# Designs tried in a protein design run: peptides against a protein of PDB entry 3VA4. Part 54

Target 1, 107 residues: chain A of PDB entry 3VA4
Amino acid sequence: EPIGQLRLFSGTHGPERDFPLYLGKNVVGRSPDCSVALPFPSISKQHAVIEISAWNKAPILQDCGSLNGTQIVKPPRVLPPGVSHRLRDQELILFADFPCQYHRLDV

## One batch from the design tools (peptide; made by RFdiffusion4, then SolubleMPNN)

Design b2_p12_4_s3 (from b2_p12_4, 6 letters changed)
Fold by OpenDDE base, seed 2:
Structure b2_p12_4_s3 (fold): chain B 107 residues (1-107), chain A 12 residues (1-12)
Amino acid sequence: as target 1 above (107 residues)
Amino acid sequence: SLAEEAAAAYVP
C-alpha cells in the first residue's frame, strides 16, 4: 500500500495529478518507468528520488543530478545533487519548474 | 519567482 502521495499541481501542462509513494525508492523523472513519471522535456529521465524507509519516518528527497534542478519552496532551498533532504508533511517541491506537494497518507 | 508560483499553486 502507498505510504505517501506526491501531487503535481495543475498548470499550463494540464490538470492536477496524484502519484502514490511506496516503501523504498520512488524515482521522479521523465522516463515512463519512473514511479513518479513527469513526461515533460524540462524533467530529466531520472530527475530525483524519494526514499521511504518506514511508514513512520519522514521520506528522503535527493536530486539525481538533474539538468534543471530540484528545489524546496519553504524555506527556499536548491538541493545539491545527492544531498539528502528530509521531507516534511505538506512539503512543497519544485522539479524543474513544476510545483508539487508531498503528503503522508493515513497508516 | 518559481518559489512564489509553487506557493500560489497550493490551495488548501
Scores: peptide ipSAE 0.041, ipTM 0.693, DockQ to the pose 0.178
Fold by OpenDDE base, seed 4:
Structure b2_p12_4_s3 (fold): chain B 107 residues (1-107), chain A 12 residues (1-12)
Amino acid sequence: as target 1 above (107 residues)
Amino acid sequence: SLAEEAAAAYVP
């Protein structure tokens, strides 16, 4: 059962896509085996990780030392590699230049 | 839109 959702907004790359997020580590990256697979050249093979624990359903986002970075949109913030960021519901995120939104599911 | 706002906030 998914605990959250990551939405990739539509753009020049294609249509909107929704990715379910589960308890544990949800890896964001270009590699096809990532939980959130973003098959774009500017995305690192393992770009970031969204970790959700049973103790705290609010996800923790960490950049994994990606080439083109991970940013929070509001307020603007570039995430240093390995630094934990607690995601809020409806948080807007940039993986490289790809806009995404985290949504907490009501479960 | 939210998508446009996010894209505009990109910091290279």
Scores: peptide ipSAE 0.047, ipTM 0.713, DockQ to the pose 0.888
Fold by OpenDDE base, seed 5:
Structure b2_p12_4_s3 (fold): chain B 107 residues (1-107), chain A 12 residues (1-12)
Amino acid sequence: as target 1 above (107 residues)
Amino acid sequence: SLAEEAAAAYVP
């Protein structure tokens, strides 16, 4: 069962979408093979990865050298490629210009 | 909204 969730907020692209996050690597990208598939041209085929090593550990977000970057909203921070960022519950993330939110599921 | 806040914070 999913341990976390990544929510893509609604926008010009369409309605809100929720993506379950599981133990292991959850790839965010334009490729349909990605766990979090964001089929938009500004998203890299493999844009970022959210890795969950254990249910009781904060997930790690890494940008995968994306063209348009990965950013944390509060406080604002552009994530350097390959640098681990420990996600906080309810954290707001920008993949390119697509706003998302991570939250841990109560399971 | 959170979506608007996130979008507003975007810097290429």
Scores: peptide ipSAE 0.048, ipTM 0.717, DockQ to the pose 0.886
Fold by OpenDDE base, seed 3:
Structure b2_p12_4_s3 (fold): chain B 107 residues (1-107), chain A 12 residues (1-12)
Amino acid sequence: as target 1 above (107 residues)
Amino acid sequence: SLAEEAAAAYVP
């Protein structure tokens, strides 16, 4: 069962998409084999990673040295590459300029 | 919307 979900909001790129997140490393990137595949030119092949160590622990988001960056919306923060950020439930994230939202699933 | 809020917060 998935532990969390990453929602890509609808936009000029197309409709909303929901990506399940599992225990371990969930790679966000343009490459089609990523757990969260965002097939857009402004997204790096391996852009970021969301690591979930346990169902009752906050996931860790880490930018992988992406070209166009990873940001938290509230409070606004650009994530330095390789620095761990603990995700809060309902947190809004920008991968490049693509708005997403993480939420914990109640399983 | 949340999407618009997130987009508006983008820092190039």
Scores: peptide ipSAE 0.046, ipTM 0.706, DockQ to the pose 0.897

Design b2_p12_4_s4 (from b2_p12_4, 5 letters changed)
Fold by OpenDDE base, seed 5:
Structure b2_p12_4_s4 (fold): chain B 107 residues (1-107), chain A 12 residues (1-12)
Amino acid sequence: as target 1 above (107 residues)
Amino acid sequence: SLAEEARAAYVP
């Protein structure tokens, strides 16, 4: 069962979408086979990865060398490619210009 | 909204 959730907020692209996050690597990208498939041209085919190693550990977000970057909203920060960022519950993330929110599921 | 807050933080 999912350990977390990534919410893509609604926008000009369409409605909100919720993506379950599981143990292991959850790839964020434009490719349709990504765990978090964001089929938008500004998103790299393999944009970023959210890795969850255990249910009781914070997920790790890494940008995969995306063209348009991955950013944390509060405080604002562009994530350097390949640098691990430990996600906080309710963290707001930008994949390119697409705002998302991570939250941990209590299951 | 959270979405608007996030979009406002975007740096191209």
Scores: peptide ipSAE 0.620, ipTM 0.948, DockQ to the pose 0.885
Fold by OpenDDE base, seed 3:
Structure b2_p12_4_s4 (fold): chain B 107 residues (1-107), chain A 12 residues (1-12)
Amino acid sequence: as target 1 above (107 residues)
Amino acid sequence: SLAEEARAAYVP
C-alpha cells in the first residue's frame, strides 16, 4: 500500500510518470532497480532517497552526493548531500534538471 | 505550468 507518490512531469524525455512511495527507503536514481527509476544520463545511479518512517510523518528527502544535485523549487535551494529535508505535500523537486512533484496519498 | 515553474528555478 503506497503512502505517497512522486510524479515526473512530461518533457522532451517522454510522458508523465507516477511512482508509488512506500514505508522505508525509496531510492531515486538511474539504476533500474531503484524505487524511482529515472533512466537518464544526468541522474546519478543512486541520486537521492525519500525515507518514509510512518504514514503520519513527513517523508525525508536526502541527496546522496549526486553529480548534478537535488533542488527544492519554492523557495529555491540546492540540498547539501546527506542533509535531511522534510517534504511538504505538493512539493516541487528537481533531480538534476528533471522536475518532479511529491504528493501525499490519503490511505 | 508547474513543470515550467520548476525548470525555471533550476540552477546548473
Scores: peptide ipSAE 0.619, ipTM 0.948, DockQ to the pose 0.884
Fold by OpenDDE base, seed 1:
Structure b2_p12_4_s4 (fold): chain B 107 residues (1-107), chain A 12 residues (1-12)
Amino acid sequence: as target 1 above (107 residues)
Amino acid sequence: SLAEEARAAYVP
């Protein structure tokens, strides 16, 4: 069962999309086999990872050394590659220039 | 919108 959700907001690329997040590693990237597949040229093949453990269901976000970066909106912060960031519910994230929102599911 | 707010925060 999904523990969280990542929403890609609508934009010039198309409509809103929701991606389920599960225990373990949820890779965000342009590659089609990513858990969160964002098939856009500004997104790295393996851009970032959202990891969720059974012991701490608050996800850990890490940039994977992406070309165009991963940013937190509030407060503004560019995530250094490989540095863990604990996601808060409703947190706004930028993968390159694509805004997303993390939502915790109460399961 | 929330999306536009987020996009506005993007730093290239």
Scores: peptide ipSAE 0.596, ipTM 0.943, DockQ to the pose 0.910
Fold by OpenDDE base, seed 4:
Structure b2_p12_4_s4 (fold): chain B 107 residues (1-107), chain A 12 residues (1-12)
Amino acid sequence: as target 1 above (107 residues)
Amino acid sequence: SLAEEARAAYVP
């Protein structure tokens, strides 16, 4: 069952989409085999990873050396490649210029 | 909106 959710906000690309997040590694990227597939040219094939562990309450977000980066909105910061960032519930994330929001599911 | 706020924060 999903432990979290990543919401891609609506925009010029189209309507809002929700992606379930599971225990383990959830890869964000343009490749269709990614858990969170964002089929947009500005997104790297393997852009970032959200890892959720049974022993860690908060998911860990890492940029995978993407071309156009991964950013946190509040407080604003660009994530260096490979550096772990603990996600907070309802946190706003930018994958390239695509705004998303992480939501923790209480399960 | 949250989306607009996030987009405004984007740094190329």
Scores: peptide ipSAE 0.596, ipTM 0.943, DockQ to the pose 0.897

Design b2_p12_5_s1 (from b2_p12_5, 5 letters changed)
Fold by OpenDDE base, seed 5:
Structure b2_p12_5_s1 (fold): chain B 107 residues (1-107), chain A 12 residues (1-12)
Amino acid sequence: as target 1 above (107 residues)
Amino acid sequence: MADPAEVAERYG
């Protein structure tokens, strides 16, 4: 059962897509086997990871040394590679130039 | 990189 969701907003790339997030590591990347597969050339094959340790704990986002970076929107900051960021509910994230939003599911 | 201010305005 998914614990959270990552929404990729619609854009020139195509329509909105929702990705379920589960306990453990949810890899964000261009590779098709990623939990959050973003098949765009500006996304690294393994771009970032969202790790959820428990349903009652905030997920941890970590950039994996991506080429085009990972940003938090509010307040704006670029995540240094390998540095853990605790995701807030409704957090807006940029993977390269692709805006996404995390939200916790009430399950 | 994308402009976070624009993203915040659109989706925040």
Scores: peptide ipSAE 0.656, ipTM 0.950, DockQ to the pose 0.952
Fold by OpenDDE base, seed 4:
Structure b2_p12_5_s1 (fold): chain B 107 residues (1-107), chain A 12 residues (1-12)
Amino acid sequence: as target 1 above (107 residues)
Amino acid sequence: MADPAEVAERYG
């Protein structure tokens, strides 16, 4: 069962989409085999990773050296590649220019 | 790069 959810807000790319997040590594990227597949040219094939462990259900977000970056919205911060960021519930994230929101599920 | 201030205003 999913531990969290990543919402991609609607935009010029299309409608809103929700992606389930599971224990382990949830790769965000343009490649279709990614857990969070964002099939847009500005997204790297493997853009970022959201890792959720059993002992700490708060997800860790890392940029994977993406071309167009990953940034936290509040407070604003561009994530250096490979640097861990602990996600807060309802945190707003930008993968390249695509705004998303993390939501923690009660399980 | 997208403006985080605008994103925060719209979705925050």
Scores: peptide ipSAE 0.643, ipTM 0.947, DockQ to the pose 0.959
Fold by OpenDDE base, seed 3:
Structure b2_p12_5_s1 (fold): chain B 107 residues (1-107), chain A 12 residues (1-12)
Amino acid sequence: as target 1 above (107 residues)
Amino acid sequence: MADPAEVAERYG
C-alpha cells in the first residue's frame, strides 16, 4: 500500500492529480513511466526523486539536475542537485512551475 | 521559475 501521496494542484494544465508514493524510489519526471509522471515540457524527463526508506521515516527529496529546478516553498529554497531534503508532512514543493504537496498517509 | 510567495499565499 502507499505510504505517502504527492498532490499536483489544479491549474491551467488541468485538474488536480494525486500520485501514490511507495517504499523505494519514486521518480518525478516527464517520462511516462515515472512514478510521478508530470507530462509537461518544463519538467525534465527525470526531474527529481522521492525516496522512502521506511514507513516511519521522512521521505528524502532530491533534484536530479533538472533544467528548471525544484524548490521548497516555505521557507523558499532552491534545492541544489543531488542534495537530500527531508520532506515534512504537508510540505509544498515546486517542480519547475508546478506546485505540489506531499502528504503522509496513515497506514 | 514560479514565485514561492504566490504559491504560499494560495496553498499555505
Scores: peptide ipSAE 0.649, ipTM 0.949, DockQ to the pose 0.958
Fold by OpenDDE base, seed 1:
Structure b2_p12_5_s1 (fold): chain B 107 residues (1-107), chain A 12 residues (1-12)
Amino acid sequence: as target 1 above (107 residues)
Amino acid sequence: MADPAEVAERYG
């Protein structure tokens, strides 16, 4: 069962998409085998990772050394590669120029 | 990179 959800907002790229997040590593990237597949040129093949553990269901986000970066929106912060960021419910994230939102599921 | 302030305004 999914523990969370990552929403990619609609834009010039197309309609809104929701990606389920599960326990373990959820890789965000351009590669088609990523848990959160964002098939866009500005997204790195393995751009970032959202890891969720059983003991702490609050996800940890890390940028994987992406070319165009990962940002937290409020307060604004560019995530240094490999530095852990604990995601808050409803947090807004930018993968490159693509705005997304994390939602914690009440399961 | 996208401007977080604009993103916050639109989606926050």
Scores: peptide ipSAE 0.636, ipTM 0.946, DockQ to the pose 0.956

Design b2_p12_5_s2 (from b2_p12_5, 6 letters changed)
Fold by OpenDDE base, seed 1:
Structure b2_p12_5_s2 (fold): chain B 107 residues (1-107), chain A 12 residues (1-12)
Amino acid sequence: as target 1 above (107 residues)
Amino acid sequence: MADPAEVAARYG
């Protein structure tokens, strides 16, 4: 069962999409086999990773050296590649120019 | 890059 959710907000690219997040590594990227597949040219094939462990279930976000970056919205911060960021519930994230929101599922 | 201030205003 999913432990979290990543929402891609609607925009010029199309409608809103929700992606389930599971224990382990959830890769965000342009490649179609990514857990969070964002098929847009500005997204790197393997852009970032959201890792969730059984110990705390709090997701850790890392940028994977993406071309166009990963940002935390509030407070504004560009994530250096490979640096761990613990996601808070309802946190807003930018993968390149695409705004997303993490939601914790209480399961 | 997108402006996080605008994102916060719209979705925050």
Scores: peptide ipSAE 0.630, ipTM 0.945, DockQ to the pose 0.958
Fold by OpenDDE base, seed 4:
Structure b2_p12_5_s2 (fold): chain B 107 residues (1-107), chain A 12 residues (1-12)
Amino acid sequence: as target 1 above (107 residues)
Amino acid sequence: MADPAEVAARYG
């Protein structure tokens, strides 16, 4: 049962895509075995991780030392590698130049 | 890098 959702907005890369997020680690990256697979050259093979725990359903986002970075949009800031950011519902995120949105599911 | 202000304006 998914606890959250990550939406990749449509763009020059193609149409909108939704990825389910589960308890534990959800790896964001270009590698096809990532939970959130973003098969684009500017995305690192293992770009970032969204971790969701049973005792705290608010996800923790960390950049994994990606080449082109991870940004929070509001308020704007670049996440240093390994620094935890607690995601808020409807939060906008940039993985490299790809805008995404986190949605907390009611489960 | 992408401009977060433009992203916020478009999707916020």
Scores: peptide ipSAE 0.636, ipTM 0.946, DockQ to the pose 0.957
Fold by OpenDDE base, seed 3:
Structure b2_p12_5_s2 (fold): chain B 107 residues (1-107), chain A 12 residues (1-12)
Amino acid sequence: as target 1 above (107 residues)
Amino acid sequence: MADPAEVAARYG
């Protein structure tokens, strides 16, 4: 049962895509076996991780030392590698140049 | 690097 969702907005890369997020580690990266597979050259093979420890706790986002970085949009902030960021519902995130949005699912 | 201001304006 998915607890959250990460939306990749549409762009020149293609249409919008929604990725379910589950308890545990949800890896964001270019590698096809990532939970959130973003098959784009500017995305690192293992770019970031969204860890959900419990359904009632905010997910934790960490950049994994990606080449092109992970940014929070509001307020603007580049995430240093390995530094935990608690995701807010509806949070806008940039993985490299790809805008995404996290939202909690009501289940 | 993408511009957060543009992202915020479009999706925020």
Scores: peptide ipSAE 0.645, ipTM 0.948, DockQ to the pose 0.957
Fold by OpenDDE base, seed 5:
Structure b2_p12_5_s2 (fold): chain B 107 residues (1-107), chain A 12 residues (1-12)
Amino acid sequence: as target 1 above (107 residues)
Amino acid sequence: MADPAEVAARYG
């Protein structure tokens, strides 16, 4: 059962997509085997990771040394590679130029 | 990188 959701907003790339997030590591990247597969050239093969250690704990987002970066929208901040960021519900995230939103599901 | 202000205005 998914604990969270990452929404990729619609854009020139195509329609909106919702990705379920589960306990453990949810890798964001261009590689098709990523939990959050973003098949776009500006996304690194393994771009970032959202780790959920427990259903009642905030997920941790880390950039994996991506080429084009990961940033939080409000307040704006580029995440240094490998530095943990605790996600807030409804957090807006940019993976490279792609805006996404994390949402905690009611479980 | 994308403009976070624009993203915030649209989706925030």
Scores: peptide ipSAE 0.650, ipTM 0.949, DockQ to the pose 0.951

Design b2_p12_5_s3 (from b2_p12_5, 6 letters changed)
Fold by OpenDDE base, seed 2:
Structure b2_p12_5_s3 (fold): chain B 107 residues (1-107), chain A 12 residues (1-12)
Amino acid sequence: as target 1 above (107 residues)
Amino acid sequence: MADPEEVYARYG
């Protein structure tokens, strides 16, 4: 069962999409085999990873050396590649120019 | 890159 969710907000690319997040590594990227598949040219094939080690722990976000970057919205910060960021519930994230939001599910 | 201030204003 999913224990988190990543929401891609609607935009010029199309409608809103929700991606379930599971224990382990949830890869964000343009490649179709990614857990969070964002099929847009500005997204790297393997852009970032959201790792969830336990249902009661905050996920860890890392940029995977993406071309167009990963940044936290508030407070604003570009994530250096490979540096761990602990996600807060409802945190807003930009993968390249695509705004997303992490949501912890009640399980 | 997208402006985080604008993103927060819209979705925060």
Scores: peptide ipSAE 0.721, ipTM 0.955, DockQ to the pose 0.979
Fold by OpenDDE base, seed 4:
Structure b2_p12_5_s3 (fold): chain B 107 residues (1-107), chain A 12 residues (1-12)
Amino acid sequence: as target 1 above (107 residues)
Amino acid sequence: MADPEEVYARYG
């Protein structure tokens, strides 16, 4: 069962999309086999990873050395590659220029 | 990169 959700907001690219997040590694990237597939040129094939552990369901976000970066919106900061960031419920994230929001599901 | 303050104003 999904433990969280990542929402890609609507924009010039198209409509809003919701991606389920599961225990383990949820890869964000342009490659179609990614858990969170963002098929846009500015997104790296493997851009970032959201990892959720069984003992602590709060996700850890890491940028995977993406070309156009991953940043937290509030407080604003660009994530250095491989540096862990614990996601808060309702947190806003930018993968390259694409705004997303994490939502924790009650399970 | 996108402006985080603009993103927050719109979606926060």
Scores: peptide ipSAE 0.707, ipTM 0.952, DockQ to the pose 0.953
Fold by OpenDDE base, seed 3:
Structure b2_p12_5_s3 (fold): chain B 107 residues (1-107), chain A 12 residues (1-12)
Amino acid sequence: as target 1 above (107 residues)
Amino acid sequence: MADPEEVYARYG
């Protein structure tokens, strides 16, 4: 059962998509086998990772040295590669130019 | 990169 959710907002790329997040490493990337598969040219094959160590702990987001970056929306911050960012519920994230939102699920 | 201010205005 998923512990979290990453929502990709609708846009010119298409409709909204919700990706379940599980315990462990949830890779965000262009590769189709990623947990969060974002099949867009500006997304790196392995762009970022959301790691959930336990259901009662905040997930950790890390950029994996992506070409077009990962940034937190508020307060605005571009994540240096490999630097851990603790995700807050409802946090807005940009993978390249694609806005997403993390949501903690009640399980 | 996308403008965080615009993203927040729309989805925040």
Scores: peptide ipSAE 0.720, ipTM 0.954, DockQ to the pose 0.956
Fold by OpenDDE base, seed 1:
Structure b2_p12_5_s3 (fold): chain B 107 residues (1-107), chain A 12 residues (1-12)
Amino acid sequence: as target 1 above (107 residues)
Amino acid sequence: MADPEEVYARYG
């Protein structure tokens, strides 16, 4: 069962979407086989990864060298490629210009 | 890139 959720907020692209996050690597990207598939031109084919380990259910977010970047909203900062960021519950994230929010699920 | 300050104001 999912351990977390990534919410893509509604926008000009369409309605809000929720993506389940599981143990292991959850790839965020434009490629259709990504766990978090964001089929938008400004998203890299493999944009970022959210990794959740069994021994620590707090996700680690890494940008995969995306063209248009990954940034944390509060406090504001662009994530350098390959540098681990530990996600907090309810954290707001921008993949390129697409705002998302991470939610930890009770499991 | 999108302005995180504006994003926070909207969704935070």
Scores: peptide ipSAE 0.705, ipTM 0.951, DockQ to the pose 0.955

Design b2_p12_6_s1 (from b2_p12_6 with M2L W8A K10R)
Fold by OpenDDE base, seed 4:
Structure b2_p12_6_s1 (fold): chain B 107 residues (1-107), chain A 12 residues (1-12)
Amino acid sequence: as target 1 above (107 residues)
Amino acid sequence: RLTPEEAAARYG
């Protein structure tokens, strides 16, 4: 059962896509093995990770030392590699230049 | 490349 959702907004790359997020580690990356597979050249094979624990369903986002970085939109800032960021519902995130939004599901 | 500020202006 998904605990959250990550929405990739539409753009020049194509239409909008929604990815379910589960308990544990949800890897974001270009590799097709990633939970959130973003098959784009500017995305690192292992770009970032969204981890959701059982005791605290609020996701923790960490950049995995990606080439083109991970950014938070509000307030605007670049996430340093390996630094934990607790995601808020409706949080807007940039993986490289790809805008995404996290949505907490009611479960 | 999009800066955080540019992203905020566009999607915020």
Scores: peptide ipSAE 0.245, ipTM 0.850, DockQ to the pose 0.744
Fold by OpenDDE base, seed 3:
Structure b2_p12_6_s1 (fold): chain B 107 residues (1-107), chain A 12 residues (1-12)
Amino acid sequence: as target 1 above (107 residues)
Amino acid sequence: RLTPEEAAARYG
């Protein structure tokens, strides 16, 4: 069962999509076999990773050296490649220009 | 390109 969720907000690309997040590494990227597959040209094949080590631990987000970057919205911050960022519930994230939101699920 | 500040204004 999923421990978290990443929501891609609706936009010009299409409707809203929800991606389940599980224990371990959840790769965000353009590659179709990514846990969070964002099939858009501005997204790197392996753009970022959300690692969840336990249900009661905050997930860790890392940019994987993406071309167009990963950013936190509040407070505004560009994530340097490979630097761990602890995700807060309801965190707003930009993968390139795509706005997403992390949600911790009740499990 | 959407800047973090612009994103904050729109989605914050």
Scores: peptide ipSAE 0.276, ipTM 0.860, DockQ to the pose 0.794
Fold by OpenDDE base, seed 5:
Structure b2_p12_6_s1 (fold): chain B 107 residues (1-107), chain A 12 residues (1-12)
Amino acid sequence: as target 1 above (107 residues)
Amino acid sequence: RLTPEEAAARYG
């Protein structure tokens, strides 16, 4: 049962994609075995992680020392590697230059 | 490479 969703907005890379997020670690990266697989050269093989420890707790986003970084859109800031960021519902995130949005699901 | 500010302007 997915607890959240990460939406990759459409762009020059292709159409919009929605990735379900589950309890535990949801790895964002270029590697095909990532929970959120973003098969783009500018994305690190293991770029970031969204960890959901419980359905009633906000997910934690951490950059994993990615080459091209992870950014929060509002308020705008770069996430330092390994620093925990508590995701808000509808949070807008850049993995490298790829815009995404986190959405909490009602389950 | 987008700056956070550029991202905010575009997607905020």
Scores: peptide ipSAE 0.309, ipTM 0.876, DockQ to the pose 0.724
Fold by OpenDDE base, seed 1:
Structure b2_p12_6_s1 (fold): chain B 107 residues (1-107), chain A 12 residues (1-12)
Amino acid sequence: as target 1 above (107 residues)
Amino acid sequence: RLTPEEAAARYG
């Protein structure tokens, strides 16, 4: 059962897409086998990871040393590679220049 | 490239 959701907003790339997030590691990347597959050239094959544990349903976001970076929108912050960021509900994230939003599910 | 400021204005 999904614990959260990551929404990729609509844009020139196409319509919005919602990705379920589960307990464990949810990899964000261009590779098609990623949990959150963003098949765009500016996204690294393994760009970032959203990890959710049973002990704390609030996800931890880490950039995986991506080429074009991961940023929190408000307040604006570039995430250094490997540094943990606790995601807040409704938080806006930029993977490269692709805007996404994390949504905590009520489960 | 979409900046955090632009993203905040558009999606925040």
Scores: peptide ipSAE 0.673, ipTM 0.957, DockQ to the pose 0.895

